# Ledger of designs, part 109: peptides against a protein of PDB entry 5IXI

Target 1, 141 residues: chain A of PDB entry 5IXI
Amino acid sequence: TPLLDASSLEYLFAQGQYDLVKCLAPIRDPKTEQDGHDIENECLGMAVLAISHYAMMKKMQLPELPKDISYKRYIPETLNKSIRQRNLLTRMRINNVFKDFLKEFNNKTICDSSVSTHDLKVKYLATLETLTKHYGAEIFE

## One batch from the design tools (peptide; made by RFdiffusion4, then SolubleMPNN)

Design b2_p25_6_s4 (from b2_p25_6, 9 letters changed)
Fold by OpenDDE base, seed 1:
Structure b2_p25_6_s4 (fold): chain B 141 residues (1-141), chain A 25 residues (1-25)
Amino acid sequence: as target 1 above (141 residues)
Amino acid sequence: SEEEEFKKKFEKIFDFSNVTASFLK
């Protein structure tokens, strides 16, 4: 497999985010109900990676992030619509868990500089391959 | 709890072990 240079990685990361959110790279079909939950968790994890990358690039600390920061713009639109249809209690739980995890992730990983923006992009793309149906066939050889 | 299990599954997503090396092979 050919090594990806910085420019290529940056492009693929940006394109991958777009493809995931716009469902151009559709997520894999769940095999069971639990698998469906796991897929949703992976999508929310992708949002954490994307938001953290954004924050690092903008040199923002968590308290400096917009108050309305959420997973909504960083997960597949189909999943976002599905979540919006769930009851208030469920949506509150999802929001709280996501925000708590984002905070913990940034405190334990980003703030101590144990993970770079490069690492986040690599992890994002690697996860994107496993999360979607046929994405990355041309890259992951 | 449900939320705790949810968070634990999230944490597994961010295992960076060998990710960079494997991806860039």
Scores: peptide ipSAE 0.036, ipTM 0.639, DockQ to the pose 0.509; fails the geometry check
Fold by OpenDDE base, seed 2:
Structure b2_p25_6_s4 (fold): chain B 141 residues (1-141), chain A 25 residues (1-25)
Amino acid sequence: as target 1 above (141 residues)
Amino acid sequence: SEEEEFKKKFEKIFDFSNVTASFLK
């Protein structure tokens, strides 16, 4: 396909986020229990990318983001519901690890200007392509 | 620890090297 311009990439990125969260682009079926865990981690990573992109676009540092910011609105709704059903200790661990990783990601990747918003969008869409069942397949039809 | 392993998996996922997206081509 022809190389996407900036506006097209922005559109696809926005639409991809919506499709992932609203489960319009359903995540792939796990092959094993471990694969299921990997899928969840991948989804949480997608949240990191989305939040980081948001912060960069708003020219905000992580401490300036809302204190209650979390992965909850940036992962598939089905996964969010699943996590909410887990015990408190597990949810606390997920929250803590996510926050720590988000901070580290920002410090090591965003703050040093090694990654642009363009890079984040590309990574997000590339991951979305492999994470979901048939996302982007229409392009090859 | 399990948390450290979790973080390592995240770091691997977000390695920006060799990023490809076939549908973007």
Scores: peptide ipSAE 0.036, ipTM 0.633, DockQ to the pose 0.627; fails the geometry check
Fold by OpenDDE base, seed 5:
Structure b2_p25_6_s4 (fold): chain B 141 residues (1-141), chain A 25 residues (1-25)
Amino acid sequence: as target 1 above (141 residues)
Amino acid sequence: SEEEEFKKKFEKIFDFSNVTASFLK
């Protein structure tokens, strides 16, 4: 991957988050039902990265995160609307799995200092490129 | 369970055992 200076990376990361959530960088169309599930999982993963980055920047420990922390503000608005239309059981499963993954991710990456904010930004932008239709080709390809 | 399989998919996407290397691909 190309080298980016810190200020440029910070800007691109912030802009990428906004573009993903606001669907200015629209996610790719699923080719199959399974592909649709994979896309959804990738979006939830993006939320984990964004939240973890936020926590690191605020120097928060996991217990200090808001109890109502959720993926909702960190995924594409279209996907969020789709999830809200699903039945309660499905929404509960998504919430539970997300919270468990967020906890485990932070335990294995953030808490032991194995991953930096720089790493999170790079992973976020790289994933954004593969997840969306046209975003970020000049950055990593 | 369905939830466990969902979680495993997450772990596959963001491999905990090789997370740092994955970030730097």
Scores: peptide ipSAE 0.034, ipTM 0.642, DockQ to the pose 0.284
Fold by OpenDDE base, seed 3:
Structure b2_p25_6_s4 (fold): chain B 141 residues (1-141), chain A 25 residues (1-25)
Amino acid sequence: as target 1 above (141 residues)
Amino acid sequence: SEEEEFKKKFEKIFDFSNVTASFLK
């Protein structure tokens, strides 16, 4: 990334996670119901990126990840509250799909060594920029 | 831009459209 050195990228990645979860960088308003679903899916995708980055940094293989790993700490608190208010079957589905997605993602990234922690940080920040209303959009060209 | 190229490359390599669409029904 031409605009960011490694230290700056590390800082922005950490800060971006905090801002997303704490809703300091609020997610954009949905234009339609389907857009709302897409936004929520992107948030869950952000959780996958964050968790995968954590796993790579800790040099943990997929079986070594906690079995109770969840998106809950890696998505906007407002979305987490919304999901928790949904019925049990819906929550179970979200949990199962998320775990399956995380497994597949890790198989195609960590296990294949095709993606680095640097790539994950860049993808995270790039997605954060498009996902939120007015987050700093001057990082990438 | 570099960001645009990276996004396209990443989406091409990791197409999870069907999986992500199933998160919420």
Scores: peptide ipSAE 0.028, ipTM 0.636, DockQ to the pose 0.046

Design b2_p25_7_s1 (from b2_p25_7, 10 letters changed)
Fold by OpenDDE base, seed 1:
Structure b2_p25_7_s1 (fold): chain B 141 residues (1-141), chain A 25 residues (1-25)
Amino acid sequence: as target 1 above (141 residues)
Amino acid sequence: SFASLGDPKVLQSIDDFFKKWKEKH
């Protein structure tokens, strides 16, 4: 497998986001209820990575992002649908937890300039390999 | 794997952050 150039990595990152959200790369089956919760947290983490990458590309600080920024467009549609069916209190908690997640990641990782957009793409794709069932099988087998 | 394309220290830092977050929630 040849080393990916910048253009190829950019393409795979964009396609990977699409595949995750559209469930073309379906998330792995939970082994337990706790595992299911862990998978949801991983998906929220993927949203944080995607949004952080977006913010860095646009050279926007977190306070400059829209106040209505949410995980909804950055997680699997099946998970989003599941969350929408939960009660109001649970949905509010998830929204607040996500906002805190994004804020802390931005403050502790992005603001110190230790992480590049390249690293975010790599981390996203690497996580996609383990979070989903068959992603990368055709490329890395 | 894609992980081989990144800075191992940076990737580990992100992993540690995510791990800590999962332990809290």
Scores: peptide ipSAE 0.577, ipTM 0.939, DockQ to the pose 0.708
Fold by OpenDDE base, seed 4:
Structure b2_p25_7_s1 (fold): chain B 141 residues (1-141), chain A 25 residues (1-25)
Amino acid sequence: as target 1 above (141 residues)
Amino acid sequence: SFASLGDPKVLQSIDDFFKKWKEKH
């Protein structure tokens, strides 16, 4: 297996975030309606990972993060556009669910220190391998 | 897989958390 040092991992993590959000590594097509819902939840999870990593790097607790912290900047732009087209109540629910998601996950990162920034980067990149169509592949749209 | 670069116990803990969350929502 190839050796990946800390600097390389940091680079890949940054690039992976960019590729996901900008849809350079587009999310996979849903096979069913439920699969589509699962994909959206995975994207929200990716946002949680990214935000948690940011918070840990900045030595910030959740209450110290910007009050308007949201998934919007950390999910695929296509999904963000889709969510914005949904009705107000649905969007409010998604926002609330995400806030709860982030809060609960924070207990595993900053609060109890059971998860390191290294772990978050690895999990993020590993999820890209399954969530997206082309990440790590020699296939382009 | 990138997963091979991490602590398997920690990664599994994260996976379990996400799985549980998806089951509830």
Scores: peptide ipSAE 0.571, ipTM 0.938, DockQ to the pose 0.690
Fold by OpenDDE base, seed 5:
Parts: C-alpha cells; structure tokens; sequence
Structure b2_p25_7_s1 (fold): chain B 141 residues (1-141), chain A 25 residues (1-25)
C-alpha cells in the first residue's frame, strides 16, 4: 500500500469516525466481562482522540469547549444505547470518568504540544484496526 | 498498519497514557 498524503489521511480519519459511530465498522465482540470493559474504555479513548483533534483544529483549549461536551456523539451507537439502559449512578460514573480522562489527556498531551493532529489521526485509525471486526475491508459483516 | 505512519515515540506516549488510565479504572 502506498504512503498516504495529508489529504488522504484527513479523509480516512473523517470516514473512520463516521463508520465507528454509525456501526458500519462494528466493534469486536468481548471474550470476557473484563474484555467488554476494556472495549468500552477503548471507545472512550477514541472519543478523547476525536474531541482533542477537533479542539486543536479549532485552536480551542478545553475550557472553551461546550460545558455539555460528551462522549455520546463519538462512540458507537450500540454502546451508547447500552449505556443509556444502565442506571443513573452508573451513567453518572461514566460521565465523570470520561470528563477526567479528557481533562488529563489535554493537560499531559495537548497543552504541551507534544502531539500533533497528524498523530491523533494515526492513533485513531490504528486503533480502529484492532477495535473493530473488519475495518479496512470493503465489506463489513 | 496505520501505526507506521506516525512517530513511534509519540504513539508510544499515547499508548502509555491510555495504559496508565486503564490501570486506574
């Protein structure tokens, strides 16, 4: 496979986000309960990457993001449906954990400019290769 | 792999961060 130019990488990153959220590239099946928890954490990580990339492109710091920023628009719709079916305390815990995750990633990685938008796109796409069942194939089952 | 398109040190830094976070939760 030839090396990707910047324009191609940008396209694949945008398409990858759409495919993950719309479940066109479905996440892999958990093998155990702990594996299921790991998959959810990976999805939250994907949301952190996507939001951080958005913030960097808009040259916004974390305090400038909407107060109601959430993972909901950046994770698979199937997972979002599962979370919405859980009790209020569990949902509050997930929301708090995600906010802390995003904040710490911003402080340790984004604010010091050690990571570029290019790096975020690469990490996002590389994670799709392992998180989803058939990413990269022409047909998703 | 898409990982080959990035700086290995930067990607490892992100991986380490996510791993550390996973250990906390």
Amino acid sequence: as target 1 above (141 residues)
Amino acid sequence: SFASLGDPKVLQSIDDFFKKWKEKH
Scores: peptide ipSAE 0.579, ipTM 0.939, DockQ to the pose 0.695
Fold by OpenDDE base, seed 3:
Structure b2_p25_7_s1 (fold): chain B 141 residues (1-141), chain A 25 residues (1-25)
Amino acid sequence: as target 1 above (141 residues)
Amino acid sequence: SFASLGDPKVLQSIDDFFKKWKEKH
């Protein structure tokens, strides 16, 4: 089992969020159409993890979060652009589904369990390893 | 893997939640 101290984990978590959003660690190529859908769902899951971690760190309950909180700032910019190109009804559906996802995660996982900020960071970074092409890898251009 | 740094029970519960969500939508 690898050992990381708290400060190192915090650093990697922050950098990982930046790398995902800025596409410095680009998401993997879909193998099928269904795989593409799964990748989008995983990205939305990453947003849920990041927002939940933020809320916990700020000692905020879900209703105290900004009313305009969304996946926008927590998913790859390329995916965000793709979603923004979809029609209004589709975007509304995605927004509503995401809010339900976040609410359900908060209620069932954070409030009703022993999930910690440590667990969220670990899960986030572990997902980056499988979701992205080059996370942790040196990129040669 | 970073997964080895966490509580496997907690991580699995999160995985199960995400899986269920994916199946629902």
Scores: peptide ipSAE 0.575, ipTM 0.938, DockQ to the pose 0.756

Design b2_p25_7_s2 (from b2_p25_7, 10 letters changed)
Fold by OpenDDE base, seed 2:
Structure b2_p25_7_s2 (fold): chain B 141 residues (1-141), chain A 25 residues (1-25)
Amino acid sequence: as target 1 above (141 residues)
Amino acid sequence: SFADLGDPAVLQAIDDFFASWRAKH
């Protein structure tokens, strides 16, 4: 197994975000209804990781981020489309839950400086390996 | 696996947090 240097890891992290959002690395098929819900929550977690990484890189605290920051640009487009088709109350709840998710993660995990941007990139890419169908493999059609 | 590139304790802490969150939502 070749060692990844910092620049390579940065590239893979950026490309991985793009692939997840654009569904070039499609998320795995749910096995049950509950599994589908878990997959959606895991996608929201990916958004939390991406936003937290961005904030850390910019040396911004969570309150300094735009107040309307959301998951919409950080989850698979197919999932985002699905959420947009849900009723207003459901969408409002998802927005609120995500804001709480992001806040709690940063308050409990990021603020004590135990987590580095390196760790966030590693966690993000490691999650892509399990969350998506074909990450790291060539696609044949 | 990419997980091998990180601090196991830190990665586990993130996993525990996410698991706890998913259990509540």
Scores: peptide ipSAE 0.612, ipTM 0.945, DockQ to the pose 0.695
Fold by OpenDDE base, seed 5:
Structure b2_p25_7_s2 (fold): chain B 141 residues (1-141), chain A 25 residues (1-25)
Amino acid sequence: as target 1 above (141 residues)
Amino acid sequence: SFADLGDPAVLQAIDDFFASWRAKH
């Protein structure tokens, strides 16, 4: 088990969010259409983790978050661009699904006092290991 | 893996929720 102190974990979590959104750690290529859908759902899950962590750090309840809270700033920019190109009905569905995702996660999982900001950071980083192509590796250009 | 740094029961609960969600959406 790797030793990682709290400050290092905080740094890696912040950097990981930046790398995911800016596509510095690009998401893996889908193997099938269903795999592509699963990848998008995982990205939405990453947004849920990031927002939940933010709320927990600020000691805010979910209803106290701005009504316009969105996945857009928490998913890869390439995926965000792809979603914006889809028709209005599809975009509305994605927005609604995400709102439900965030709500259900906080109501069913975050409400458990055993879930900490530490666990959210760990889950986020662990997901980056599988969701992205080269996370944790030096890439030569 | 980063997963080794967390509480395995908590991480499993999160995994179960996400898996359930992906199955429904």
Scores: peptide ipSAE 0.610, ipTM 0.944, DockQ to the pose 0.725
Fold by OpenDDE base, seed 1:
Structure b2_p25_7_s2 (fold): chain B 141 residues (1-141), chain A 25 residues (1-25)
Amino acid sequence: as target 1 above (141 residues)
Amino acid sequence: SFADLGDPAVLQAIDDFFASWRAKH
């Protein structure tokens, strides 16, 4: 178990976001159709974590975020392209689901003073270990 | 794993929320 200081954690968190979005750390292959749906939901969860971390760092409340804030820049580009190819009603549904996801996470979890930006970074990176195929395998797997 | 670096209670709360969300959608 290597010691990870604050600056290293910040770096890994930033790099992890980049790796996920740019598909440098590709998401795992779905085993079933339901598993594929679960993976998409996990990706939306990653977006929720990233946006929540951003808001906390900027000391912004959820209502202060832009009304058009979206998951699009926080999920794998391959998934984003897939979603853009779906019909309008499906895309609208996904947008609404994500907004609800972000809102509920804020109301039920982020508003708890026990949650820190440190914990969000840790959760994000820990999820990368399981969501992606080989992330950190040489060090942490 | 990275999970070892966080507050176990906080991480569990986040996990519980995510699990609950996945169960609904």
Scores: peptide ipSAE 0.611, ipTM 0.945, DockQ to the pose 0.708
Fold by OpenDDE base, seed 4:
Structure b2_p25_7_s2 (fold): chain B 141 residues (1-141), chain A 25 residues (1-25)
Amino acid sequence: as target 1 above (141 residues)
Amino acid sequence: SFADLGDPAVLQAIDDFFASWRAKH
């Protein structure tokens, strides 16, 4: 079984968030249009994980978070730019979908499955392994 | 995989939720 101490996990989680958002670990290329949609949803999921982790660390419940909390600071900047280029109705839909995503995750999964901050970090990093092209790789193209 | 560091039941619950969400949206 892998051994990783708490301090190392904290560091990797923080660095992983930075790498995803700054596109240092770019998201994988979609194989189909539906795959592209799935990738975007995965990115929104990463934002849900990051925000939920933040809330848990601050001992804040979801309603206590700022009203303007959004995915924008927690997804790849390239994807954020792409979304900003879409029409208003599409952007509104994405905002609403994300808010529902975050709400449902916290109301059901966080509360009912006894999720810890440790598990959120692990899930985040594990998702980076599959969502991005180069995360954890020693050789980059 | 990093997944090996977490509680398997909790991680599966997260996976199931995300999979369900993708199927609906």
Scores: peptide ipSAE 0.611, ipTM 0.944, DockQ to the pose 0.796

Design b2_p25_7_s3 (from b2_p25_7, 9 letters changed)
Fold by OpenDDE base, seed 4:
Structure b2_p25_7_s3 (fold): chain B 141 residues (1-141), chain A 25 residues (1-25)
Amino acid sequence: as target 1 above (141 residues)
Amino acid sequence: SFADLGDPKVLKSIDDFFENWRKKH
């Protein structure tokens, strides 16, 4: 298969973000409780990738991002609704975990000059292939 | 796989970070 050009990759990345959040490419069903936890963490990771990509495109460092930046707009709506139904302590914990996730990723990985926006898009799309049920597949209703 | 489009060293670095995170949380 031919390599994707830059414009095609940009399009697929944008569409993939939309499909994940809007659940057009729904996340896979967990096989165990631990698997469910892993899936949620993968979704948080997708948010980290998306936000980091945005920051890189805007030439912003992590401290320059809005202080109220959150995973909420970057994870599947179904998961977001589920989290919102959890108790306050749980939601606070998730928020803290995410903030730490984003911070550590930027400090340890994004600071590596070898990482580009191209790589983040590729990682994002590659993760969609395993995280979701229907990404890249035709859905017939 | 989309992973074939990226730098394997960079992708592995990201994968390793995410895997390490998973193990700790």
Scores: peptide ipSAE 0.622, ipTM 0.948, DockQ to the pose 0.704
Fold by OpenDDE base, seed 3:
Structure b2_p25_7_s3 (fold): chain B 141 residues (1-141), chain A 25 residues (1-25)
Amino acid sequence: as target 1 above (141 residues)
Amino acid sequence: SFADLGDPKVLKSIDDFFENWRKKH
């Protein structure tokens, strides 16, 4: 039996998305250069989860999503600003990689597995716990 | 952890997908 009911989980999922994007729950500092790359990939994964959840809630198939759908609204604003400052080729590569990521996730995991919106919310919040510095904690100065 | 609220088999499937993707990119 889950500790949280459906309404509470829905609230936390919505608030968690807001906190991640607005950097109210800032992402953790990288320990190495590779760790930094892993953190960015985790953020892209968070975007995949959020978009997939949205599509499922709207009962939309992947081809029905806007063709210009992007990670930009679903990752930390600080990371989005960093990516926008990278060169055109790098930005194009990131866009293509993300589109493939989203497509493969929906084709293989969403379609081939019985993944529900509940599972996506749980995975999102669980990742938020490890990805961010102070999620769930109050900072006093 | 929030992971305790989900189906461990489903969560592992998602984790495995993400890990495999990370290895390729």
Scores: peptide ipSAE 0.620, ipTM 0.947, DockQ to the pose 0.771
Fold by OpenDDE base, seed 1:
Structure b2_p25_7_s3 (fold): chain B 141 residues (1-141), chain A 25 residues (1-25)
Amino acid sequence: as target 1 above (141 residues)
Amino acid sequence: SFADLGDPKVLKSIDDFFENWRKKH
């Protein structure tokens, strides 16, 4: 039953991003091939949350973000390596899907709802609890 | 759960978006 102030939440959010990308908090094992695909989509969603948070903190609109914005720095390194080994068409498809994901999230959720950076951090960390193995076990009972 | 720290309405909105996306991809 930890009480988190703004500073603590900011720290945990930053650490959570690091742990996910560096695979210190490894993603859960897929139960089926379809489950594996779902996990990859969840990872892309985590990238959307992280980038959206970054943009909001920098007071930047989506069109102001670099044209080469990508999921690559925001997903588990193991998954990134796996994607790099896939054929060109598959990689292009993933890139396009992610761009659409980010755009749609901005248009339908960020712009249409009163979403704050606080909410994004909370959602990110809450997703880590289910996406990764044993995350938060040392904090939550 | 970290979800307890957020606005339930906002979190549900995000959840609904993600769920809808998963169904399409």
Scores: peptide ipSAE 0.622, ipTM 0.948, DockQ to the pose 0.708
Fold by OpenDDE base, seed 5:
Structure b2_p25_7_s3 (fold): chain B 141 residues (1-141), chain A 25 residues (1-25)
Amino acid sequence: as target 1 above (141 residues)
Amino acid sequence: SFADLGDPKVLKSIDDFFENWRKKH
């Protein structure tokens, strides 16, 4: 493939987020229950990357983000529906885990390391390649 | 792979963080 310029990468990153959330690029099937849990965590990681990228682009610190920020808008709709079906305690746990995930990533990686928006886009798209079934390839119905 | 477009040290740092986090949760 030819060298990807910055504008193309920006486009692919935006489209990739849309495709993941709208399940146009569906996540892979879990092989085991543990694999299913790992896939969910990867999806939460994708949300962390997307939110962190947003914050960096807006030059906002994590405490300046809306207090109601959540993973819900940044994960596959199918997974979001699945989570909504779970009991209150489970949903509360997931929410707390995600908030800790986002906070810890911001403190240990975004703030401490020289991570750029370019790096976040690359990581997001690279993860999309392995997390989804057919990303970047022709799909058949 | 898209990973080839990034700095391998930075990407590894992110990967290590995610892996360590997944091991704890």
Scores: peptide ipSAE 0.621, ipTM 0.948, DockQ to the pose 0.707

Design b2_p25_7_s4 (from b2_p25_7, 8 letters changed)
Fold by OpenDDE base, seed 4:
Structure b2_p25_7_s4 (fold): chain B 141 residues (1-141), chain A 25 residues (1-25)
Amino acid sequence: as target 1 above (141 residues)
Amino acid sequence: SFSSLGDPSVLQSIDDFFSNWRKKY
């Protein structure tokens, strides 16, 4: 079992975010339409983790975050492109759902429990192992 | 798995939250 120090974990977390957004670690193919929806929700969850980690590192509470905070810079570029091509009502719903998601996560997890930046990094990287096609494997697309 | 590096109870709480959220939306 490998041991990761704080610096190594920070590096992997940063690299993982980059790989996910830039699609260097592409998200897995959906098996069904519902699976596709689940994958999108997982990506939004990854955005919540990343934003929460950012806020904690900057010693900011959720109300202190920029009002224009969104998932757009924290999800795979391919998914972001897909969402931007959807109709206005759908995009509005996604935006509202995400804001609600982020708020609930902050209130019910960050504020109410002992979730640390370490935990967020671990959860983020662990999710990459299942969300993407070949993260952690020596298989390249 | 990276999950082995974290507190199991904390990670599970996050998993539960995400699962419940997916059911809601």
Scores: peptide ipSAE 0.530, ipTM 0.924, DockQ to the pose 0.740
Fold by OpenDDE base, seed 3:
Structure b2_p25_7_s4 (fold): chain B 141 residues (1-141), chain A 25 residues (1-25)
Amino acid sequence: as target 1 above (141 residues)
Amino acid sequence: SFSSLGDPSVLQSIDDFFSNWRKKY
């Protein structure tokens, strides 16, 4: 088991969020159409993890979160732009599904207290390793 | 892998949650 202290994990978690959103750690190329859909779902999952971590750190219940909280600031900018280009009904569905996703996960993390902030950071970074092309790897220009 | 830093049962629980969600939508 690799050794990583709490402060280092916190730093990597914060940096990982920035890298994902800013596409400094670009998401992997889809191998199939279904794979593309899976990648999108993973990105939305990353948003759920990030928001849930935020809520837990602020000691906020889901109803106390801003009503305009969304995946938009927690997913890759490229994906956000892609979603914005889809029709209104599709965007509404994505928003509704995400709200339900966040609500269900919030029940698991905050209400049940079965998941800690540590678990969320680990899961986020572990997913980042598989979701992105070169996370943790040196990129040569 | 970062997954080695976490509780395997908790991480699997999260994986199962995400997997089941993908089946719903």
Scores: peptide ipSAE 0.515, ipTM 0.921, DockQ to the pose 0.725
Fold by OpenDDE base, seed 2:
Structure b2_p25_7_s4 (fold): chain B 141 residues (1-141), chain A 25 residues (1-25)
Amino acid sequence: as target 1 above (141 residues)
Amino acid sequence: SFSSLGDPSVLQSIDDFFSNWRKKY
């Protein structure tokens, strides 16, 4: 396998985010209704990873981030459209749950400096391999 | 796999966090 240096990892991480959001790397089909819910949660987790990476790169704590930061720009567009079709109360719940998720991850992981930006990139790309249908199939196993 | 590029203990800690979060919500 080819050597993956820091620059290549950074590139793949950026491209992977774009591919996930723009559905160029489409998420896998759910096997059951519960699997569909699990896929949505994994996508929200991907948003947490991406935002946390952004925060670390900007040297910002979560309360210092702009209030307009949400999952919307960090999840597949298809999922975002699906969420927008749900009623207001459901959308409010999703927003609150995501905020709690992001806050808890920041407090328990990022603030303790137990996870680096490298770890976040690796976890993000590794999740793409399992979450999406075909990502990296020709290069990675 | 990209998982081979990371520290297994760190990656597992992230997995555990996500798993616990899914149980909570």
Scores: peptide ipSAE 0.511, ipTM 0.921, DockQ to the pose 0.732
Fold by OpenDDE base, seed 5:
Structure b2_p25_7_s4 (fold): chain B 141 residues (1-141), chain A 25 residues (1-25)
Amino acid sequence: as target 1 above (141 residues)
Amino acid sequence: SFSSLGDPSVLQSIDDFFSNWRKKY
């Protein structure tokens, strides 16, 4: 495979986010109920990576992020639709868990600077390879 | 794999963070 420079990585990261959210690169089918839960957690993790990368690029600290920031526009539309169909208590739990997840991860990235924007892009794209059915292939569902 | 483009120790630290978080909830 050809060497991937910084500009190419930035492009693939942006395109990967679009493909995941718009379900052009659909997430894999769950094998069990627990696997389905793991897939949802991976998608929430992808949202954390994307938001953290955005914050770092804007040189924003966690308190500067919008108070109503959520995972909704950073996860597959199919998953977002599924979550919206769940009861209020479940949706509240997901929202609270995500906010805590984002907060703790931002301590590791923005505050401690132990993770770079390059690392976030690499992790995001590497996760797409395992999370989606055929990311990078010429054929999409 | 895209994982080959990053620092293995940093990527592992992110994996550990996500894994530990899933254990928490």
Scores: peptide ipSAE 0.509, ipTM 0.920, DockQ to the pose 0.673

